# Ledger of designs, part 267: peptides against a protein of PDB entry 3QIS

Target 1, 334 residues: chain A of PDB entry 3QIS
Amino acid sequence: PSLELSRREFVFENVKFRQLQKEKFQISNNGQVPCHFSFIPKLNDSQYCKPWLRAEPFEGYLEPNETVDISLDVYVSKDSVTILNSGEDKIEDILVLHLDRGKDYFLTISGNYLPSCFGTSLEALCRMKRPIREVPVTKLIDLEEDSFLEKEKSLLQMVPLDEGASERPLQVPKEIWLLVDHLFKYACHQEDLFQTPGMQEELQQIIDCLDTSIPETIPGSNHSVAEALLIFLEALPEPVICYELYQRCLDSAYDPRICRQVISQLPRCHRNVFRYLMAFLRELLKFSEYNSVNANMIATLFTSLLLRPPPNLMARQTPSDRQRAIQFLLGFLL

## One batch from the design tools (peptide; made by RFdiffusion4, then SolubleMPNN)

Design b2_p25_2_s2 (from b2_p25_2, 8 letters changed)
Fold by OpenDDE base, seed 5:
Structure b2_p25_2_s2 (fold): chain B 334 residues (1-334), chain A 25 residues (1-25)
Amino acid sequence: as target 1 above (334 residues)
Amino acid sequence: MEEEERIEELEKKIEESFQELLERS
C-alpha cells in the first residue's frame, strides 16, 4: 500500500489561548490495494500528538484512488495554556501517519505561541504591571520563579521582605481588576449575569485585549465580560484557593470562623483575589432583584472555579465534598 | 517617567477599587 500526501509541513503562526486554528491536507491511495491509515505514537510517546493538537480523522480506510481530507486542529485549552505560557511546551510536533503493512509518513508541525494572562499564576500577574505581551519571555520566567518562591514563603508564614515600592506586587492582578471593576460598574443590574453565555467572538476580543493592553473599558457585552472572568479563574494553574488548603476548606465548611482562618493562610495574592471576588459577589447579590443572581447559584458556579480539588483527588470528588465546598463559599457570600 | 507614572496610576486605581469593594463588605 502507498499514500500520496498533498503536504507534510504545517505552520501555525500566532497560536493563542482558545483560538482554534485549522490546517487541511489530502491523502490519496495511489496504490492498487485498499489501505488503512492511522496516526500513531512515536517511540516512547503515549499519544500520537501533543494535547493542543488533533487530527480529524485520525484513522480510516482508503480504497484505490480514494482521497480523504484530514484536518489538523490546533487548540490551546486550559489544559495546555500554562505549559505554553512558560515555554515548557512549544507549538512543535511530529505526526506519524502509519499505513498498515506499509510505511510511515512524517508530518512536521511548527509555529509560535503568544503568551496569555489566562493560565498565568496570580503571583506572577500581581508582579506584572504591563500587559503580558509587552513582557519579555525571560522576565516571564523570572516572574514565575519569583512567584513560586513567594508562595512557598507565604505558606511557611515567613515575613515578606520589605521590598522597595517599585517592586511591590499589585493587590490583585490588573486583569482581575479590569474584569471585576467593569462588572461592578456596568453589570450589577444586568439580568441573568453569569447565567447567560457570552459570545465567542467577544470572548476572544476580551482575551486579546487583556493580553495586549490596559484598556479604559473592556470590549463586549456584560455577559462576555462575566464569562471571561469565569474562564480566567478556570484557567489559573493554581486556583484562587490553593490546592494545599482544599481539604481544610472542606473540613471547615460549616464553621465560618475556621473558614476565615483558612483563607488567612493563603498567599497574599491569592487571599487578596479571594477577598476581592467575594466582596464583588456580595455587592452583586445586593442587586438580585435586577440581575436574578442568588447566593446558591453563585456559590455553586464559583466553587468549581475557586476551590478545585487537587489533580490527584479530582477523580474522587464525592457529592458530599462538592456540597462542603459550596457551603464553604456560601459562608463568604451571606 | 511616563511609564512609572502610568504604573503608579494603575497601582492607585487597583488599590482604590480593592478598598472600595472591601469597605462595602
Scores: peptide ipSAE 0.602, ipTM 0.946, DockQ to the pose 0.882
Fold by OpenDDE base, seed 2:
Structure b2_p25_2_s2 (fold): chain B 334 residues (1-334), chain A 25 residues (1-25)
Amino acid sequence: as target 1 above (334 residues)
Amino acid sequence: MEEEERIEELEKKIEESFQELLERS
């Protein structure tokens, strides 16, 4: 069996978070026998491609002289955004198109990724006083490494070195400020806030806006701005409540005094973001007659975003653990 | 100068928003 491929090299330029790109090619059976094709893993790989790439179809049968279109889809989700932002991974892959009883065909995937504030740590963003697209990639790596070290020092209650006034981190990330300040000013009376989905086009505009600028106003509806805040919190590599404190939050869920003590042990950036978000959400609850937002809805929605189980425990979360996590957050909303 | 002024203005706006929300809570 043999195939003819219309293309073997694919370039995905300016890949962005949550923006689907597609490249198509054709495969034709130029042999005299039916063939089965499949994308197969390389010798040391568990999957035929990286998590941000997909082939559709990834397998099939071709009769002699039959042609099929294959789509190569590049999509950076929350699961791939952090490793692409850090440069640990890149928009590069090699796909192996295998023919049963035939030869392998190699496809080269290349391109460039544009960093996003989505999937970047709170510590790095607090130090980032410019839009992420204005920051050199080398400096982003340094900011993430320094932010990790400072998080550890803060958890150990080591006295912050008197960083010069110019090097002081922001109280909260500018991206969180932009989203929350907009919602606070314009969305407190918005009916069905956090219940109505945003528009996908507006979400992409908001993401691009936050990655490239510090606007006076965020584009899009209040629903799109609200959903962008949820997407931002979901994409954080470390949740607002650090993984190290997860179990202590569950254990303290019925003692408001202990809950406040646990939050006081968060790194400064995480603690500030938590307090800022809780203050904002309490303000929304004052307008419940207008916006239809209630404490149970907010606690249920934000608990999964703010208080995530550590990766090692994600598969073991019990209904009791989820209820305790909701109860923990309710103690800050009521 | 323009960038430093922009950063100072940003820091001030963030501080004001942070204090406003925390004082209401």
Scores: peptide ipSAE 0.600, ipTM 0.945, DockQ to the pose 0.879
Fold by OpenDDE base, seed 1:
Structure b2_p25_2_s2 (fold): chain B 334 residues (1-334), chain A 25 residues (1-25)
Amino acid sequence: as target 1 above (334 residues)
Amino acid sequence: MEEEERIEELEKKIEESFQELLERS
């Protein structure tokens, strides 16, 4: 069996978080026998492609002289955004198109990724006083390294060195401020806030706006701004409540004094973001007659975002653990 | 100067928002 491929090299320029890109090619059975094709893993790989790539269809049958279109889809989700922001991964892959009882055909995937504030650590963002797209990639690496060291110092209660006033981190990321300040000013009376989904086009505009500018106003509906905040929190590499404190939050869930003590042990940036979000959400709850938002809804929604189980414990999360996590957050909303 | 002013204004706006929300709660 043999195949003819219309293209073997694919370039995905300016790949962005949550922006789908597609490239298509054709495969033709130029042989005299039916053939089965499939994308197969390379040696030592578990999957035929990286998590941000897919082929559709990824397998199939071709009769003699039959042609099929294959779509190569590049989509950076929350699962790939952090490693692409750091440069640990890149928009590069090799696909192996296997023909049963035939040859392997290699496809080269290349391109570039544009960094996003989505999927960047709170510590790095607190040090980032410019939009992420204005920050040189080399400086992003430095900010990540510095952010890690400062997080460790904060956890160890080491006195910060007297960094000059110009080098002091923001109290909260400017992106969190922009989202929360907008919602606080314009969305407190918005009916069904956090219950109605945003528009996908508006979400993309908000993401692009936060990555490229510090606007006076965020574009889009209040629902889209609210969903953008949820997406931001979900995409964090380390959740607002650090993984190290997860179990202690669950263990303290019914003791409000211990809950506050646990939060006080968060790194400064994480602690500030938590307090800022809780203050905003408590303010939003004052307008429940207008926005139809209640504490149980908010606690249920935000618990999965703010108090995420560590990767090693995800498979062990019980319904009781989820209930304790919700109860922990409720103690800050009531 | 212009970038420094912009950063100072940003820091101030964030501080004001942070204090406003925390004082209300």
Scores: peptide ipSAE 0.596, ipTM 0.944, DockQ to the pose 0.909
Fold by OpenDDE base, seed 3:
Parts: structure tokens; C-alpha cells; sequence
Structure b2_p25_2_s2 (fold): chain B 334 residues (1-334), chain A 25 residues (1-25)
């Protein structure tokens, strides 16, 4: 069996978080026998491609002289954004198109990624006083390293070194401030806030806006701004409540005093963001007659975002654990 | 100077928002 490929090299320029890009090529059976094709993993890989890449179709049959179009889809989700922001991963891959009893055909994927504040740590963002697209890549690496060290110091209850006034972290990330301040000013009376989805185009505009500027106003509807906040929280490499405190939050869920003590042990940036979000959400709940928002809805929605089980425990989360997690957040909303 | 002033203004706006929301709590 043999194939002819219309193209073997693909370049994806300016790949961004949540922005789908597509490249297409054709494969043709130029042989005399039917061919089964599939994309296969390379040696030591579990998948035929990186998490941000997909082939469609990824397998199929071709009769002699048959041609099929294959789409290569590049999409950076929450699962890939952090490793691309850090430069640990890149928009580079090699796909192996295998023929049963035939040859392997190699496809080269290349391109560039544009960093996002989405998927960046709260600690790094608190130190990042400019839009992420204005920060040199070398400085992003430094900010990530510094953020890790600060998290460790905070967890050890070490007194923050008197960092010079110029190096003092923000109380909360400017991106969180922009989103929350907008919602607080303009969305407290918004009917069905956090219940109505945003528009995908507006979400992309908000993401691009936060990555490139410090605007006076966020573009899009209140629903899109609200959903952008949810996406931001979901994309965090470390949830607002650090994984190390997850079990303690569950164990304390019915003791408001212990809950507050657990939160006090968060790294400064995480603790500030948590308190800031809870304060905002409590304000939003004062307008429940207008926005149809209630504490149970908010707690249920934000629990999965703010209080995520550690990756090693995700498969073991019980309904009881989820209820405790919701109860933990309710203690800060009521 | 202009960048430092912009940063100080940003820091102030964030601090004011942070305090406002927490004081209402």
C-alpha cells in the first residue's frame, strides 16, 4: 500500500489560548489495494499528537484512487495553556501517518504561541504590572521562578522579605481586578449573571484585551465578562485554593472558624484573590432580587473552579466531598 | 517616570478596590 500526501509541513502562526486554527491536506491512495491509515504514537508517546493538536479524521480506509481531506486542528485549552505560556512546550510536533502493512509518513507541525494571562499563576500575575504580551519572555521565566519561591515561603509562613517598593506584588492580579471591578460596577443588576453563557467572539476579545492592555473598560456583555472570569479561574495552574489545602477545606467545611484559619494559610496572592472574590460574590448576592443569583448556585459554580481536588485525587472525588466543598464556600458567601 | 506613575496608579486602584470590597463584607 502507498499514499500520496498533498502537504507534509504545517505552520501555525500566532497561536492563542482558545483560538482554533485549522490546516488541511489531502491523502490519496495511489496504490492498487485498499489502505487503512491511522495516526500513531511515536516511540515513548502515549498519544499520536500533543494535547493542543488533533487530526480529523485520525484514521480511515481508502480504496484505490480514493482521496480524503484531513484537518489538523490546533486548539490551546486550559490543559495546554500553562505549559505553552512557560515555554516548557512549543507549537512543534511530528505526526506519524501509518499505513497498515505499509510505510510511515511524517508530518511536521511548527509555529509560535503567544502567551496569555490565562493559565499563568496568581503569583506571577501579581508581580506582572504590565500586560503579559508586553513582558519579555526572559522576564516571564523569572516571574514564574520568583512566584514559585514566594509560594514556598508563604506556605512555610516565612515573613515576606521587605521587597523594594518597585518589586512589591499587586494585592490581586490586574486581570482579576479588571474582571471583578467591571462586574461589580456594571453587572450587579444583570439578570441571570453566571447563568447565561457569554459569546465566544466576545470571550476571545476579552482574553486578547487582558493579554495586551489594561483597559478602562472590558469589551463585551456582562455575561461574557462573567464567563471570562470563570475561564480565568479554571485555567489557573494552581487553583485559588491551593491543592495542599484541599483536604483541610473539606474537613473544616462545617466549622467557619477553622475554614477562615485554612484560608489564612494560603499564599498571599491566593488568599487575597479568594477574599476579593468572596467579597465580590457577597456583594452580588445583595442584588439577588435583580440578578436572580443565589448563594447555592454561586457556591456550586465556583466550587469546581476555586477548590479543585489535587490531580491524584480527582478520580476519587465523592458526592460527599463535593458537598463539603460547596459547604466550605457557602461559609464565605453567607 | 511615566511608567512608574502608571504602575503606582494601578497599584492604588487595585488597593482601593480590594479595600472597598473587603470593607463591605
Amino acid sequence: as target 1 above (334 residues)
Amino acid sequence: MEEEERIEELEKKIEESFQELLERS
Scores: peptide ipSAE 0.596, ipTM 0.944, DockQ to the pose 0.837

Design b2_p25_2_s3 (from b2_p25_2, 8 letters changed)
Fold by OpenDDE base, seed 3:
Structure b2_p25_2_s3 (fold): chain B 334 residues (1-334), chain A 25 residues (1-25)
Amino acid sequence: as target 1 above (334 residues)
Amino acid sequence: EEEEKEIEELEEKIEKFIQELLERS
């Protein structure tokens, strides 16, 4: 069997978080026999491509002289955003198009990624006083290293080093402050807040706005701003309640005093973000007659974002664990 | 100087807003 490929090199310029890009090519059976094609993993890889890439179709049959269009789709989700922000991964891959009983065809994927405040740690964002797109890549690496060290010191209950006044971290990331301040000012009376989805175009505008500026006003509907907050919290590499405290939150779920003690042990930025979000959500609940928001809905929604099970326990989360997690959060909303 | 002042004004806004929310809770 033999294939002809219309293209073998693909460039994806200015790849952004949650922005789908597509490149297409054709494969043709220029042989005399039917052939089956598939994208296959390279040696030592579990998948035929990186998590931010897919081929559609990824396999198929071609009769002699048949042609099929293949789409290469680049999409950076929450699962890839952190490693692309850090530069640990890049918009580079090699795809192996295998022909059954034939040869391999190599496709080269390249491009560039534009960093996002989405998928960046709370610690790094608290040190990032300018929009992430204004921060030099070298400084992003330094901020991540410094953020890791701060997290460790906080977990060990070490006194924060008296960082010079110019290096003093923000109490909360400017991005989360902007989102929550907007919602507080404009969305407290919004019917079905956190229950109606935002618009995808508006979500992209909000992300781009937060990545590139410090706006006076967040663009888009209240629903899109609300969903952007949820996406931000979901995309955090470390949840607002650090994984190390997950089990203690569950164990304390029915003791409000112990719950507050657990939260006090969070890293400073995580603790501040948690308290800030809970304060906002309590204010939002005062307007329940207008916004149709209730404590059970909010607790159920935000628990999955703020109090995530560690990756090693995720497959073992019981309905009882989920109920305890919800009860933990309810103790801060009521 | 101008950028430093914008940062200080942002810090003050954040601190004040958090404090106001925590006092209302």
Scores: peptide ipSAE 0.152, ipTM 0.779, DockQ to the pose 0.836
Fold by OpenDDE base, seed 2:
Structure b2_p25_2_s3 (fold): chain B 334 residues (1-334), chain A 25 residues (1-25)
Amino acid sequence: as target 1 above (334 residues)
Amino acid sequence: EEEEKEIEELEEKIEKFIQELLERS
């Protein structure tokens, strides 16, 4: 069996978070026998491609002189965004198109990724006074490494590090401030806030706006701005409540005094973001007559975003653990 | 200079807004 491929080299320019890109090519059976094709893993890989790449179809049969279109889809989700932001991974891959009883065909995937404030740590964002697209990639790597080391020192010392001669970090990331300030000013009376989805086009505009500028006004509807805040919180590599405090939050869920003590042990940026979000959400709840937002809805929604189980425990979360997590957050909303 | 001023104005806006929210809660 043999195939003819219309293209073997694919370049995905300016790949962005949550922006689907597609490149298509044709494969033709130029042999005299039917063939089965499949994308196969390389010798040391579990998957035929990286998590941000997909082939459709990834397998099939071709009769002699039959042609099929294959789509290569590049999509950076929350699962790949952090690794691409840090430059640990890149928009590069090699696909192996295998023919049963035939030869392998190699496809080269290349391109560039544009960093996003989505999927960047709270610590790095607090040090990032300019939009992420203005920051050199080398400096982004250094900011993530330094921020991790400072987080660990803060957790170990239980004392505020004397902020030496380094530039004072922002109290909260400018991106969170922009989103919350907009919602506070314009969305407190918005009916069905956090219950109505935003528009996908507006979400992309909001992400691009936050990655490239410090706007006086965020584009899009209040629903799109609200959903952008949820996406931002979901994409954080470390949740607003650090994984190290997860179990202590569950254990304290019925004691409001202990809950406040647990939050006081968060790194400064995480603690500030938590308090800022809780203050905003309490203010939003005062307008429940207008916005149809209630404490149970907000607690249920934000608990999954703010208080995530550590990756090693995600598969073991019980209904009791989820109820305790909701109860923990309710103690800050009521 | 213009970038430093924009950063300073942003920091002041952030600090003021957080303070106003914390005082209302």
Scores: peptide ipSAE 0.170, ipTM 0.794, DockQ to the pose 0.854
Fold by OpenDDE base, seed 1:
Structure b2_p25_2_s3 (fold): chain B 334 residues (1-334), chain A 25 residues (1-25)
Amino acid sequence: as target 1 above (334 residues)
Amino acid sequence: EEEEKEIEELEEKIEKFIQELLERS
């Protein structure tokens, strides 16, 4: 069996968070027998491609002289955004198109990724006083390394951040401030806030706006700005309530005094973001007659974003653990 | 100078807004 491929080299320029890119090619059976093709893992890989890439179809049959179109889809989700922002991963891969009882055909994937404030740590963002696209990639790496070291020192020593660093960090990331300030000013009376989805085009404009500028006003509908806040919180590599405190939040869920003590032990940036979000959400609840927002809906929605189980415990989360997590958050909304 | 001023104005806006929200709650 043998195949002819219309193309073997693919370049994906300016790959962005949540923006789908597609490249297509054709495979043709130029042999005399039917053949089965499949994309297969390389020797050391569990998957045939990186998490941000897929082939469609990834397998199939071709009769003699039959041709099929294959789509290579590049999509950076919340699961790949952090490792691409840090430069730990890159828009580079090699696909192996295997022909059953035949040859292997290699496809080269290349390109560049544009960093996003989505999927960046709260600690790094508090040090970024300019839009992330204005920050040199070398400085992004340094800010992430410094942010990790400062978080570890803060957790271990309970010592205030050394005031001797030449630049004082922001109290909260400017991106969170911009989203919440917009919602506070313009969305408190918005009917069905956090219950109506945003527009995908507006979400992309909001992401691009926050990555490239410090706007006076965020573009798009109040629903799109509200969904952008949810996407931002979901994409955080470390949730607003750090994984180290997850179990203590569940254990304290019915004691409001212990709940407040647990929150006081968060790293400064995480603690500030948590208190800021809770203050905003309590203000939003005062307008429930206009916006149809209630404490149970908000607690249910934001608990999954703010109080995520550590990856090693995700498979063990019980309905009781979920109810305790909701009860923990309710103690800050009521 | 203009960039330093824009950063200072942003820091002041953030600090003021957080304070106002925490005082109203």
Scores: peptide ipSAE 0.169, ipTM 0.793, DockQ to the pose 0.839
Fold by OpenDDE base, seed 5:
Structure b2_p25_2_s3 (fold): chain B 334 residues (1-334), chain A 25 residues (1-25)
Amino acid sequence: as target 1 above (334 residues)
Amino acid sequence: EEEEKEIEELEEKIEKFIQELLERS
């Protein structure tokens, strides 16, 4: 069996969070026998590609002189955004196109990723006074490392080091403030807020806006701004309620006093973001006659974002655990 | 009341900060 490939080198320039890029190539059976092709893992890899890449189709049969188009799709989801922001991963891969009883064909994937405030930690964002695209990549790495250390110190109740010489972190990320302030000013009377999806084009504009600027106004509809806030919270590497406190939130769900004590133990940035979001959501609930938003809907929606089970417990979350998590959040909305 | 006041003070601080950033850019 033999294949001819129209292209073997692919460059994905300026890859961004949630922006699909596609590159296509053709494979042709220039042999005299039918062939089966498949993308296969490299030696020691479990997958044929990195999580942000896919081939479509990834396998198939070709008759002699048959040609098929293969799409290489690059898409950075919430599952890949953090490791790309940190530079732990890069837009580089090698694909192995295998022929059954034939040879391997190597495809080179390359490109560059543009960092996003989406998928960046709350602690790092509180240290970013400028848009993330203005921050040197070397400084992003330092900010993430420092952010991890500050979180760990806060959880250990270590006395904050005398903040004598470093620029004080923001109390909340400017990106969250911009989203919430916009929603507070313009969306309190918006019918079906958080119930109507935003526009994908507007979501991309909002993400690009927050990554590159400090706008006076967020672009797009109130629905797109609201969905952007949900996407932001979902993409956080550490949820607003830190994983270490997850079980304590469930255990305290029916005691409002203990719930408040659990929240008080969050790192300062996480605690401030939580309180700020709860204040906004309580305000939004005052306008329930106009926006059709109710406490149960909001609690259900935001609980999945703010109070995520640790990755090792995700597959084990019971309906009772979900109900306790919702009840925990309801105690801050009512 | 105290929690609402902490939030108002937070919002004012962030608003002022963003305004100061916009004026310097």
Scores: peptide ipSAE 0.046, ipTM 0.690, DockQ to the pose 0.072

